# Designs tried in a protein design run: peptides against a protein of PDB entry 4AID. Part 91

Target 1, 242 residues: chain A of PDB entry 4AID
Amino acid sequence: FDIKRKTIEWGGKTLVLETGRIARQADGAVLATMGETVVLATAVFAKSQKPGQDFFPLTVNYQEKTFAAGKIPGGFFKREGRPSEKETLVSRLIDRPIRPLFVKGFKNEVQVVVTVLQHDLENDPDILGMVAASAALCLSGAPFMGPIGAARVGWVDGAYVLNPTLDEMKESKMDLVVAGTADAVMMVESEIQELSEEIVLGGVNFAHQQMQAVIDAIIDLAEHAAKEPFAFEPEDTDAIKA

## One batch from the design tools (peptide; made by RFdiffusion4, then SolubleMPNN)

Design b2_p17_1_s2 (from b2_p17_1, 9 letters changed)
Fold by OpenDDE base, seed 4:
Structure b2_p17_1_s2 (fold): chain B 242 residues (1-242), chain A 17 residues (1-17)
Amino acid sequence: as target 1 above (242 residues)
Amino acid sequence: MEEKKENFKKRKELLWK
């Protein structure tokens, strides 16, 4: 097995990004670990466009499987067939920042699947899933202009907390999820309890600064383990302005 | 580090833009 691994300290926790051991049939596959929470992200893309494909067919599926349910609060009764409210929400959190980063004119089918393999009851797999999906896409060779980073920011005892634990989140006045590139914030999702706009904007900036270490880790992993870039010529969009 | 990010971005831009 040609296993490539990147390890960083991130928010006082060890983040591990691993490729080459699992899901080798995917275009990109990343096993991401933070604490004892473990997710597998896979990226697969079609090598041709479907005839008559008018839109970019990106599908993102976040899944908490029943084998992880013994470690996931409320996981014991997931019926096969319909995503839970959480799975639907997290799938959208992953989709929103990545969708704009595909090269314009690319209309090949792309499937991103994030599977929660283990939960430690401290580290939420959603942020880890966003990071893993970004890494898997960067490894795949798909025409994806990532990576994205992601971070959750809490406000506990008058301070910003990077990726608060589930217990710290009970005391937090803010649940702020941010995703972005090295250069830009791409997505913000927030639940806020009576905080000033200044504190919230400061939280977005804090998240974007803290995710740079993750972006760097994904780039470092991709430099060692990415597939060859898919040969794709973007539609010459300058020809329509004449 | 910034140079590494910028070089990674530029390589993608040269391939797909």
Scores: peptide ipSAE 0.323, ipTM 0.886, DockQ to the pose 0.151
Fold by OpenDDE base, seed 2:
Structure b2_p17_1_s2 (fold): chain B 242 residues (1-242), chain A 17 residues (1-17)
Amino acid sequence: as target 1 above (242 residues)
Amino acid sequence: MEEKKENFKKRKELLWK
């Protein structure tokens, strides 16, 4: 097995990104770990466009499977067949920042699947799932202009906290999820209690600064483990402006 | 680190733009 691993310290926690052991049938596959929370992200893309495909067919599916349910709060009662509210929300949180980063004109099917394998009850798998999905896409060879990083920011005792634990979040006046590239913020999602716009904007900037270490870690992993880039020529859209 | 990010981006741009 050609296992590649990147380990960084991030917000006082060890983040591990691993590839080459699991899901080798995918175009990209990353096992991501923070604390004892573990997610598997897989990226698969079609090598041709379907006849008559007029939109970009990206599907993102975040899943908290029943085998992890003994460590996932509320996991005991998922009836088969529909995503939970959390799974639907997190699937959208992953989709929103990655969708704009595919090369224009690419209309091959892309499927991103994030599966929670373990939960430690401290580290939420949503941020880890965003990071893992970004890494899996960068390894896949798909025409994806990532990586993205992601971070959660809390406001606890008058300070920003990077990726607060579930217990620290009970005392937090802010739940701010940010995703972005090295150069730009791509997505903000926020729940805020009685905080100034200045504190919120400062939280977005803090998140974007802190996620740079994750972006660097994904790039390092991709340089050692990415597949050959998929041969794709974008449609020359400049020919319509002449 | 910044140079590495920029080189990674430039390589992708050269392949797909």
Scores: peptide ipSAE 0.334, ipTM 0.889, DockQ to the pose 0.150
Fold by OpenDDE base, seed 3:
Structure b2_p17_1_s2 (fold): chain B 242 residues (1-242), chain A 17 residues (1-17)
Amino acid sequence: as target 1 above (242 residues)
Amino acid sequence: MEEKKENFKKRKELLWK
């Protein structure tokens, strides 16, 4: 197996991005690990557009499998078939920043699946899932203008904390999830307790700075393991306006 | 590292813009 791995220190934790061991039939597949939390992201895209396709058919599915339920908070026997509220929320958190980064005019079906394989009860799999999905898309050869990075920022004891643990989050006055490219913030989701706008804006900037290491790690992995770019010629939409 | 990011972006732009 040609296994490619990138390891970085990120917020005092080891982030590992791995490809080539599992899900090899996907266009892109990444196993991401932080602490003992482990996620698998897969990206699959159709090689042709369906006749009459008028919108971009992207689906993002975050899922916590029943075998991980003994290590996932609220892991009741999820009846096969309906996403939990958490799975629906995290699927949207992943979808929001990636959807705008596909090349305009690309209308082939794209499916991103993020599966939680293990949860350590310290590191939330949502941020790890966002990073893994970005990496899987960059490896796939799909016309995706990523990567994105992602970060959670807390405010604990008057300081920003990158990707606080679930226990540190109990003391945090901020739950700020940010996703972005190297150049821009694409998404902010925030729950805030009595903090100034200055602290919140500083948290967004802190997140965007800290995610640059993740963006660099995804690019480094993609340079060594990405498939050939899909041959897609965007329709010259400017030529139709003349 | 910035040059590597820029080159990665530029290659994608050249292929799909």
Scores: peptide ipSAE 0.360, ipTM 0.899, DockQ to the pose 0.151
Fold by OpenDDE base, seed 1:
Structure b2_p17_1_s2 (fold): chain B 242 residues (1-242), chain A 17 residues (1-17)
Amino acid sequence: as target 1 above (242 residues)
Amino acid sequence: MEEKKENFKKRKELLWK
C-alpha cells in the first residue's frame, strides 16, 4: 500500500493525516488522528452530471458508529437510521465552509462521509472531522477550491485556548468554532458566556491564524497523494452576455 | 509557506477558472 502521512504539532497535540490504507475505493480518503480520537473522512464524486440536475448535489454525513461506542460517553446504541442532534450539527459545520468552495457550475453528485472510529474523551471529533473532510476533498481530484482549516477556540483563565479538551471546555466562557481558507474566514459558530465582542473577534482571528498549519499540512499531503484533477470546464458565464 | 499556498491555489485556478 502506498501510505502517505503528514504529522504536525498543533495546539500542543499531535495531528496525523493519513491516506492510502483505508477506503481506497473513494475518490479521497483520510484517516485523521488527534490524541486518541480517530476519524475517517471519505469523498466521492460522480464523473458526470445527472440529466436535469439544476442544483449542486453535495451531501455531508458525519456519523458516530458503534465501533466508537465503547469510548463514547453514554454507550447508547443509537438506533440505526436517524442522525443524532450532534451528528446533524457537525454535518452542517462541515457542509457550510466547503459548499461555497466548489467551482461554480459543478453539479455532479458529491458525497462526504465522516465516521468517528475512536474517541479519547478529550479531543472532540468535530474539528478533526472538518479537517479530515477538507483533506479528503483535496485528495479526491474534485473541483474543490480548498483546503479549509478549522479550529475550536476557548476562553479559559483570561486567555485563548486552541482546541480545548472536553474538561477545559467546562471552564471555558467561549465555544467558538471557525473554519476558513488560507485567505478568508468562511464560517463562524459560537456559544458565548458574558464576553465582549472584542474578545470574540480576537478569537476568530486567533482561530484563523492557528488553522494555517493545518491548511499547510493538507496541501503537503495533497502534493504527494492527490489524484489527477477532474477535467471540468466551468460554463463561461461571460460568453452568454455577448 | 505563503508561496506554497499561493502556488496550490493558482494551480487550481488555472484548472477550473
Scores: peptide ipSAE 0.354, ipTM 0.899, DockQ to the pose 0.148

Design b2_p17_1_s4 (from b2_p17_1, 8 letters changed)
Fold by OpenDDE base, seed 4:
Structure b2_p17_1_s4 (fold): chain B 242 residues (1-242), chain A 17 residues (1-17)
Amino acid sequence: as target 1 above (242 residues)
Amino acid sequence: MEEQKENFEKRKKLLLK
């Protein structure tokens, strides 16, 4: 197996991005680890557009599987067939920043699946899932103008905390999830307890600065392991409406 | 359109180096 791995220190934790060991049938596949939390992201895209396809058919599915249930809070009672509220929310958190980054006119089916394999009860798999999905898309050869980075920012004891643990989050006055490219913030989601707009804006800037190391790590992994870019030329007909 | 294609080609060149 040709295994490529990137390891960085990120927020006082080791982030590992790995490809080539698992899910080799996908267009892109990344095993991401932070602490003992482990996620698998896979990206698959159709090599042709369906006849009559009028919209971009992107599907993002975040899943916490029952095989990890013994290590996932509340994992013991998953209803078969319907995503949980958490799985639905995290799927949207991943979808929102990546959807705008596909080349205009690309209407081939794209499926991103993020599977939680292990949870350490400290590191939430949502941010790790966003990072892994970004990396899997960059490796896939899909016409994706990524990578994105992602970060959670807390406000604990009057300071910003990058990717607070689940225990640190109990004391946090901020749950701020940010995703972006190297150049721009693409998505903000926030739950705030009586903080000034200045502190919140500072949190967005802090997140965007801290995610650059992740973006660079995805680029470095892609330089060593990305597939050739899919030969896609947008038909000029979708160009006339810009 | 040209800017998005240019950005995609720039990123392809970055990811394929």
Scores: peptide ipSAE 0.067, ipTM 0.686, DockQ to the pose 0.081; fails the geometry check
Fold by OpenDDE base, seed 1:
Structure b2_p17_1_s4 (fold): chain B 242 residues (1-242), chain A 17 residues (1-17)
Amino acid sequence: as target 1 above (242 residues)
Amino acid sequence: MEEQKENFEKRKKLLLK
């Protein structure tokens, strides 16, 4: 097994990104761990476009599987087949920052699947799932202009907190999820309680600064483990409008 | 379009190291 691993300290927690052990049939596959929360992200892309494909067919699916349900909050038997509200929301949180980073004109099918394998009841698998999906895409060879990083920011005792625990979030006046590249914020989602716009904007900047270490970790993993870039040339759509 | 092409070429260089 050619196993590559990157480990960083991130917000006072150990983040581990691993590839080469699991899901080797995918174009990219990353096992990500923070605390005892574990997710598997897989990226698969078609090597050709379907005839008549007019849009970019990206599908993102976040799943909390029944084998992890012994540690997932609300661990009642999810009826097989329908995503929960959380799974639907997190799938969108992953999709939104990723979708615009594909090369224009790429219309091959892309499937990103994030599976929660373990939950520690402290570290939410959503942020970890965003990071793992980014890493899996960077490893895949797909024409994805990532990596993205992601962070959750809380506001506890008058300070920003990076990736607050589920218990710290009960005391937080902010639930701010940010995703971005090295250069730009791509997505913001926020729930706030009586906070100024200045504090929220400061939280976005804090998130973007703190995610750089994750972006760098994904780059380092990709330098050692990425597949060859898929040979795709974007059609010069500006040359057809002249 | 030029920025995306530049980012694409940067990515190719990154992934080919």
Scores: peptide ipSAE 0.025, ipTM 0.617, DockQ to the pose 0.104
Fold by OpenDDE base, seed 3:
Structure b2_p17_1_s4 (fold): chain B 242 residues (1-242), chain A 17 residues (1-17)
Amino acid sequence: as target 1 above (242 residues)
Amino acid sequence: MEEQKENFEKRKKLLLK
């Protein structure tokens, strides 16, 4: 097996991105680890457009599976067949920043699946899932103009904290999730308690700065392990306006 | 459109190196 791995220190934690061991049938597949939280992201895309496809058919599915239920709070009571509220929310958090980064006119079916394999009860798998999904798409050969990075920012004891633990988040006055490219913020979600706009904007900037190391790590992994780019020429929609 | 095509070609060149 040709296993490629990138490891970085990120917010005082080791982030590991691995490909080539699991889910080799996917177009892209990444195991991402932070602490003892482990996620598998897979990206699969159709090599042709369906006849009459009018919209970009991207599906993102984040799942905290029952086999990890002994390591996931509340995992034992998941009703088979419906996403939890958390799974639905995180699926949207992943979808929002990646959807606009596909090449315009690409209407082939794309499926991103993020599966939580382990949860350490400290590191939330949502941020890790966003990073893993980005990496899997970059490896896939799909016409995705990523990578994205992602970060959670807390405000604890008058300072920004990158990817606070679940325990640190109890003391945090901010839950700020940011996703973006190297050049742009693509998504912000925030829950804020009595903080100035200046602190919040500073948190967005801090997140965007801190995610650059993740973006660079995904690029480095992709340079060594990406599939050949799918031969897609955007329809010259300007040639139809002439 | 040219910018997206240029970005795609830049990325293709990045991934082909």
Scores: peptide ipSAE 0.026, ipTM 0.638, DockQ to the pose 0.081; fails the geometry check
Fold by OpenDDE base, seed 5:
Structure b2_p17_1_s4 (fold): chain B 242 residues (1-242), chain A 17 residues (1-17)
Amino acid sequence: as target 1 above (242 residues)
Amino acid sequence: MEEQKENFEKRKKLLLK
């Protein structure tokens, strides 16, 4: 088993990105851990476009499945139940920043699945799921121009807090989720309680700065474990609509 | 288009190292 692992300290927590142990049938697969929260992201893409495919068919599916303690289900996605509201929202949070980073004209089917394997009740799997999905896409060989990083920012006791715990979030006046590349913020989602625009903008900048370590960690993992880039040439016709 | 293609080729070169 060729297992590659990147470990960083991030916001006072250990972030682990691992590939090569599980989900080897995927184009990219990353097991991400922060605290005792564990997610599996898988990226799969079709090697050809469907006839008459007019749009980019990206699907992102985030799932919080209750697993029996200590068993990672060996590649069996048990029957897709109807997604919860949370699962639907987090699937969109992952989709939003990654969708624009695919090469224009790429209309092959792409499926990103993020499965929560363990939850520590402190570290929310959504941020970890965003990071894992980004990493899985970077490893896949798909024409994805990531990585993205992601961060949650709280405002507790008059300071920014990176990836606050669920308990710290009860005292937070801000729930700010940011995703971006090294160069740009791609997505902001925020719930804010009576904070100035200056504090919110400062939170976005703080998130973008703090996610660089994650972006660098994904790049380092990809340098060691990425598949060969899929040979894709965009058709000249999609160039005219840019 | 050229910038995305350049970024893709830069990424290919990064991932192929």
Scores: peptide ipSAE 0.056, ipTM 0.679, DockQ to the pose 0.085

Design b2_p17_2_s1 (from b2_p17_2, 5 letters changed)
Fold by OpenDDE base, seed 3:
Structure b2_p17_2_s1 (fold): chain B 242 residues (1-242), chain A 17 residues (1-17)
Amino acid sequence: as target 1 above (242 residues)
Amino acid sequence: SPFFERLRKAVEKRKKE
C-alpha cells in the first residue's frame, strides 16, 4: 500500500491526515484523526455528466456509526435509514463551504461521505469531518478549488479556544464554526451568549488564521498523493479564475 | 486556481520519477 500521512499539531492536539490504506476504490479517501476521534471521508465523482443535467449534483452524507462498545452521543435513536438531526446538520456544514468551490459549469455527480469510525467523547467529529472531506476532494482529482479548512472557536475564561472539547464547550460563551479557503471565509455558524460583536468577529479571524495550518497540511498531502486532476474545460462563459 | 495548477505540476513531477 502506498500510504501517505501528514501530521500537524493543531490547537494543542495532533491532527493526522492519512490516505492509501482504506477505501482505495474512491477517487479520494482520507482517514483523519484528532485525539482518539477518527473519521473516514470519501469523495467519488462521475467522469461524465448525465444527459439533461441542469444543476450541480453534489451530495454530502455525514454518518456517526453506533459502535457496539459505546453509544456515540446522539446515536441512540437512529431509526434505520434516516439521518439524525446532528448528521443532517453536519452534512450541511460540510456541504455549504465546498459547494461554491467547484468549477462553474461542472455538473458531474459528486458524492462525499464522512463516516465517524471512533469518537473519544472529547473531540467532536464535525470539524474533523469538514477537514477530512476537504482533503478527500483535493486528493480525488475533481475540479474542486479548495482546500477548505475548518475550526470551532470557543470563548472560555475570556479567551478564544481552538476546537474546545465537549466539556470545555459547556463553559464556553461561544460556539463558532468557521470554514474557509486560504484567502476567504466561506461559512460561519455561531451560537453566542452575551458576547460583543467585536469578540465574535475576532473569533472568525482567529478561526481563519488557525485553519491555515490545516489548509497547508491538505496541500502537502495532495501534492504527494492526489490523483491526476480531471480534465474539465468549462464552457467559455465560465472562465476558471486560475 | 493556483492550487489546481500546483497539483497538476506535482502529479506531472511524480509521473517522471
Scores: peptide ipSAE 0.388, ipTM 0.892, DockQ to the pose 0.918
Fold by OpenDDE base, seed 1:
Structure b2_p17_2_s1 (fold): chain B 242 residues (1-242), chain A 17 residues (1-17)
Amino acid sequence: as target 1 above (242 residues)
Amino acid sequence: SPFFERLRKAVEKRKKE
């Protein structure tokens, strides 16, 4: 087993990114752990474009499967088949920041699957899933111009809190999810209670600063474990307009 | 990062070809 692991302290918690043990058949696979919350992200991409493919076929699927259901809030009998509202929302949270980072003209099918393996009831697997998906894509060899980082920011007792626990979030006046690259914020989602725009913007900046450690950790992991970049020729879309 | 530099170079090469 060629297992590579990166461990960092992040917001007072240990973040672990591991590759090489699970899902070896994927182009990229990352097991990510924060506290006792564990997610598996896999990235798979087609090595050719389908005939007549006119759009970029990216699919992101976040799943909280039944083997983790005993520790997942609301883990009632997920009727087999349809994603929950949470799974749909988190799939979109992962999709939004990664989609624009693929090289233009790449129209090979890409599938990102994030599976919650364990939940500690303190650390939400959504942020961890975003980080894991970013890492899996960076390891895959796909033409993904990541990594992205992600962070949740709370506002508790007049201060920003990085990745608040579920209990801390009950007292938080802000639920701010940010994703971005080293250079740019790519996505913001927020639920806010009676806070100024200044505090919210400060929260975005705080998130972007705090996610740099995660971005650096993904880069370090990729330097040691990434596949060679997939060789593709973008269709010269400029030649068809001549 | 050497990896992302390789990725960037690979992408840039493909855009120039």
Scores: peptide ipSAE 0.175, ipTM 0.736, DockQ to the pose 0.166
Fold by OpenDDE base, seed 5:
Structure b2_p17_2_s1 (fold): chain B 242 residues (1-242), chain A 17 residues (1-17)
Amino acid sequence: as target 1 above (242 residues)
Amino acid sequence: SPFFERLRKAVEKRKKE
């Protein structure tokens, strides 16, 4: 197996992005680890547009599953059954920042699946899932203008905390999830308890700054492991709507 | 691909820092 791995220290935790071992049938696949939380992101895209496809058919599916110890799904799979509320919300959190980054006019079906393989009860899989999905798309050859990074920011004891643990979050006055590119914030989702707008805006900026290391890590991984770009030329009519 | 062009530029920038 041609396994590529990028490891960084991020917010006092080790982030590992790995490709080439699992889900090799996907266009892109990334195993991401932070602490002992592990997610698998897969990206698959159709090599042709369906006749009469009028919209960009992106589907993001985040799923949490309990696997037996040592069983990692070897493939791209869809969850059977109805998603939980959490899974639905996290799927949207991943979708929101990535959707606008596809080349306009690309209307081939894209499916991103993020599967939680392990949860350490400290590191939330949502942020890790966002990072993994970004990485998987960057590796896929799809016309995705990523990467995105993501971060959660807490406010604990009068300070910003990057990716607070679930226990630290109990003391946090802010649950701020940010996703963005190197150049722009693409998505903000927040739950705030009696904090000033200034603190919240500062949190967004803090998140955006801290996620640059992740963006860089994805770039490094993609440089070594990305597939050749899919040959796609957007129709001229879609370029004008930019 | 515009992505890979950006990727290359980003990698080149970081190598200079």
Scores: peptide ipSAE 0.081, ipTM 0.635, DockQ to the pose 0.114
Fold by OpenDDE base, seed 4:
Parts: structure tokens; sequence; C-alpha cells
Structure b2_p17_2_s1 (fold): chain B 242 residues (1-242), chain A 17 residues (1-17)
């Protein structure tokens, strides 16, 4: 197997992005690891548009499977067939920053699936899932104008903390999730306890700075392992509404 | 995007190796 791997130190933890070992049937597949939390992201896209397709059919599914339930907080009570509230929220967190980055007029079906394979009870798989999804899309050849990075920022003992552990988050006055490209913040989601706007804005900037290493890691992995970019030319009719 | 063009060049380079 031609396995490509990128390893970086990120927030005092080792982030590993790997491709080529599993899910080879996908257009892009990335196994991402931080601590002992492990996620698999897969990206699949249709090579043609469906007749009469009038919207961009992007589906993002984040899943915490039952085999990891013994290591996932609250994982024991998954209702079969319906996503949990967490799975729904994280699916939206992944969807929001990636959806705008597809080439205008691209209306081929795209499916992104993020599966939590292991949880260490310290590192939340949501951020890792966002990173893995970005990497899988960049490897796929889909007309995705990524990569995105993502970061969680906490505020603990009067300082910003990158990707706080679940235990550090209990002491955090901020749960700030940021996603963006190298050049721009694309999404912010925040829960804040009695912090100034200045601290929050500083947290967004901190997140965007810290995610650059992840963006660079995805680029490096893609340069070594990405499939040929899909030849897509938007029809002129979709370009004129810019 | 600058990344997508960079990626195209990288893929083309790997195909020639």
Amino acid sequence: as target 1 above (242 residues)
Amino acid sequence: SPFFERLRKAVEKRKKE
C-alpha cells in the first residue's frame, strides 16, 4: 500500500494525517489522529450532474459509531437511524465552512462522511473531523477551493488554549470553534461566559493563526497524495450572476 | 484558487516521475 503520512506538532499534541491504508474506494480518504482520538474522513463526488439538478447537493455526515461508544462520552444511548444532537451539530460545523469553497456552478453530488473510530476522552473528535474532512476533499480531486483548517480555543486561567482537553474545557470560560482558509475566517461558533468582545476577537485571531500549521500539513499531504483535479468548467450562465 | 493550481502542478509533476 502506498501510505502517505503527515505528522505535525499542534497545540502540544501530535496530529497525524494519513491516506492510502483504508477507504481506497473513496475519492479522498484521510485517517486523522490526535492523541488516541481517531477519525476517518471520506469524500466522494459524482463525476456528472443529475438532470434537473438546481442546487449544490453537498451532504456532510459526522458519525460516532457504536464500536467507539465505550470511549465516547454519552455514546451508549445512540438511537439507531437518527443522528444524535452532537452528530447533527458537528455535521453542520463541518458543512458550514466547506460549502462556500466549492466552485460556483458545481452541482455534482458530494458526500463527506466523518466517522469517529476511537475517542481518548481527552481530545474531542469534532475539530479533528473538520481537519480530516478538509484533507479528504483536498485529496479527492473535487473542485474544492480549500483547504480549511479548524481550531477550538479555550480561555483558561487568563490565557488562550488551543484545542483544550475535555478536562481543560470544564475550567474554560470560552468554547470557540473557528474554521477558515489560509486567508480568511469562514466560520465561528462560540459559547462564552462573561468575556469581553476583545478577548473573543483575540480568540478568533489566535485560532486562525494556529490553524495555519494544519492548512500547511493538508497542502503537503495533498501535494504527495491528491488525485488529479476533476476537470470542471462552469457554464457561462452561472458565472454571470456574480 | 492558488492552492488548486499548485495542486494541479504537483499532480502533474508526480505523473512524470
Scores: peptide ipSAE 0.398, ipTM 0.895, DockQ to the pose 0.901

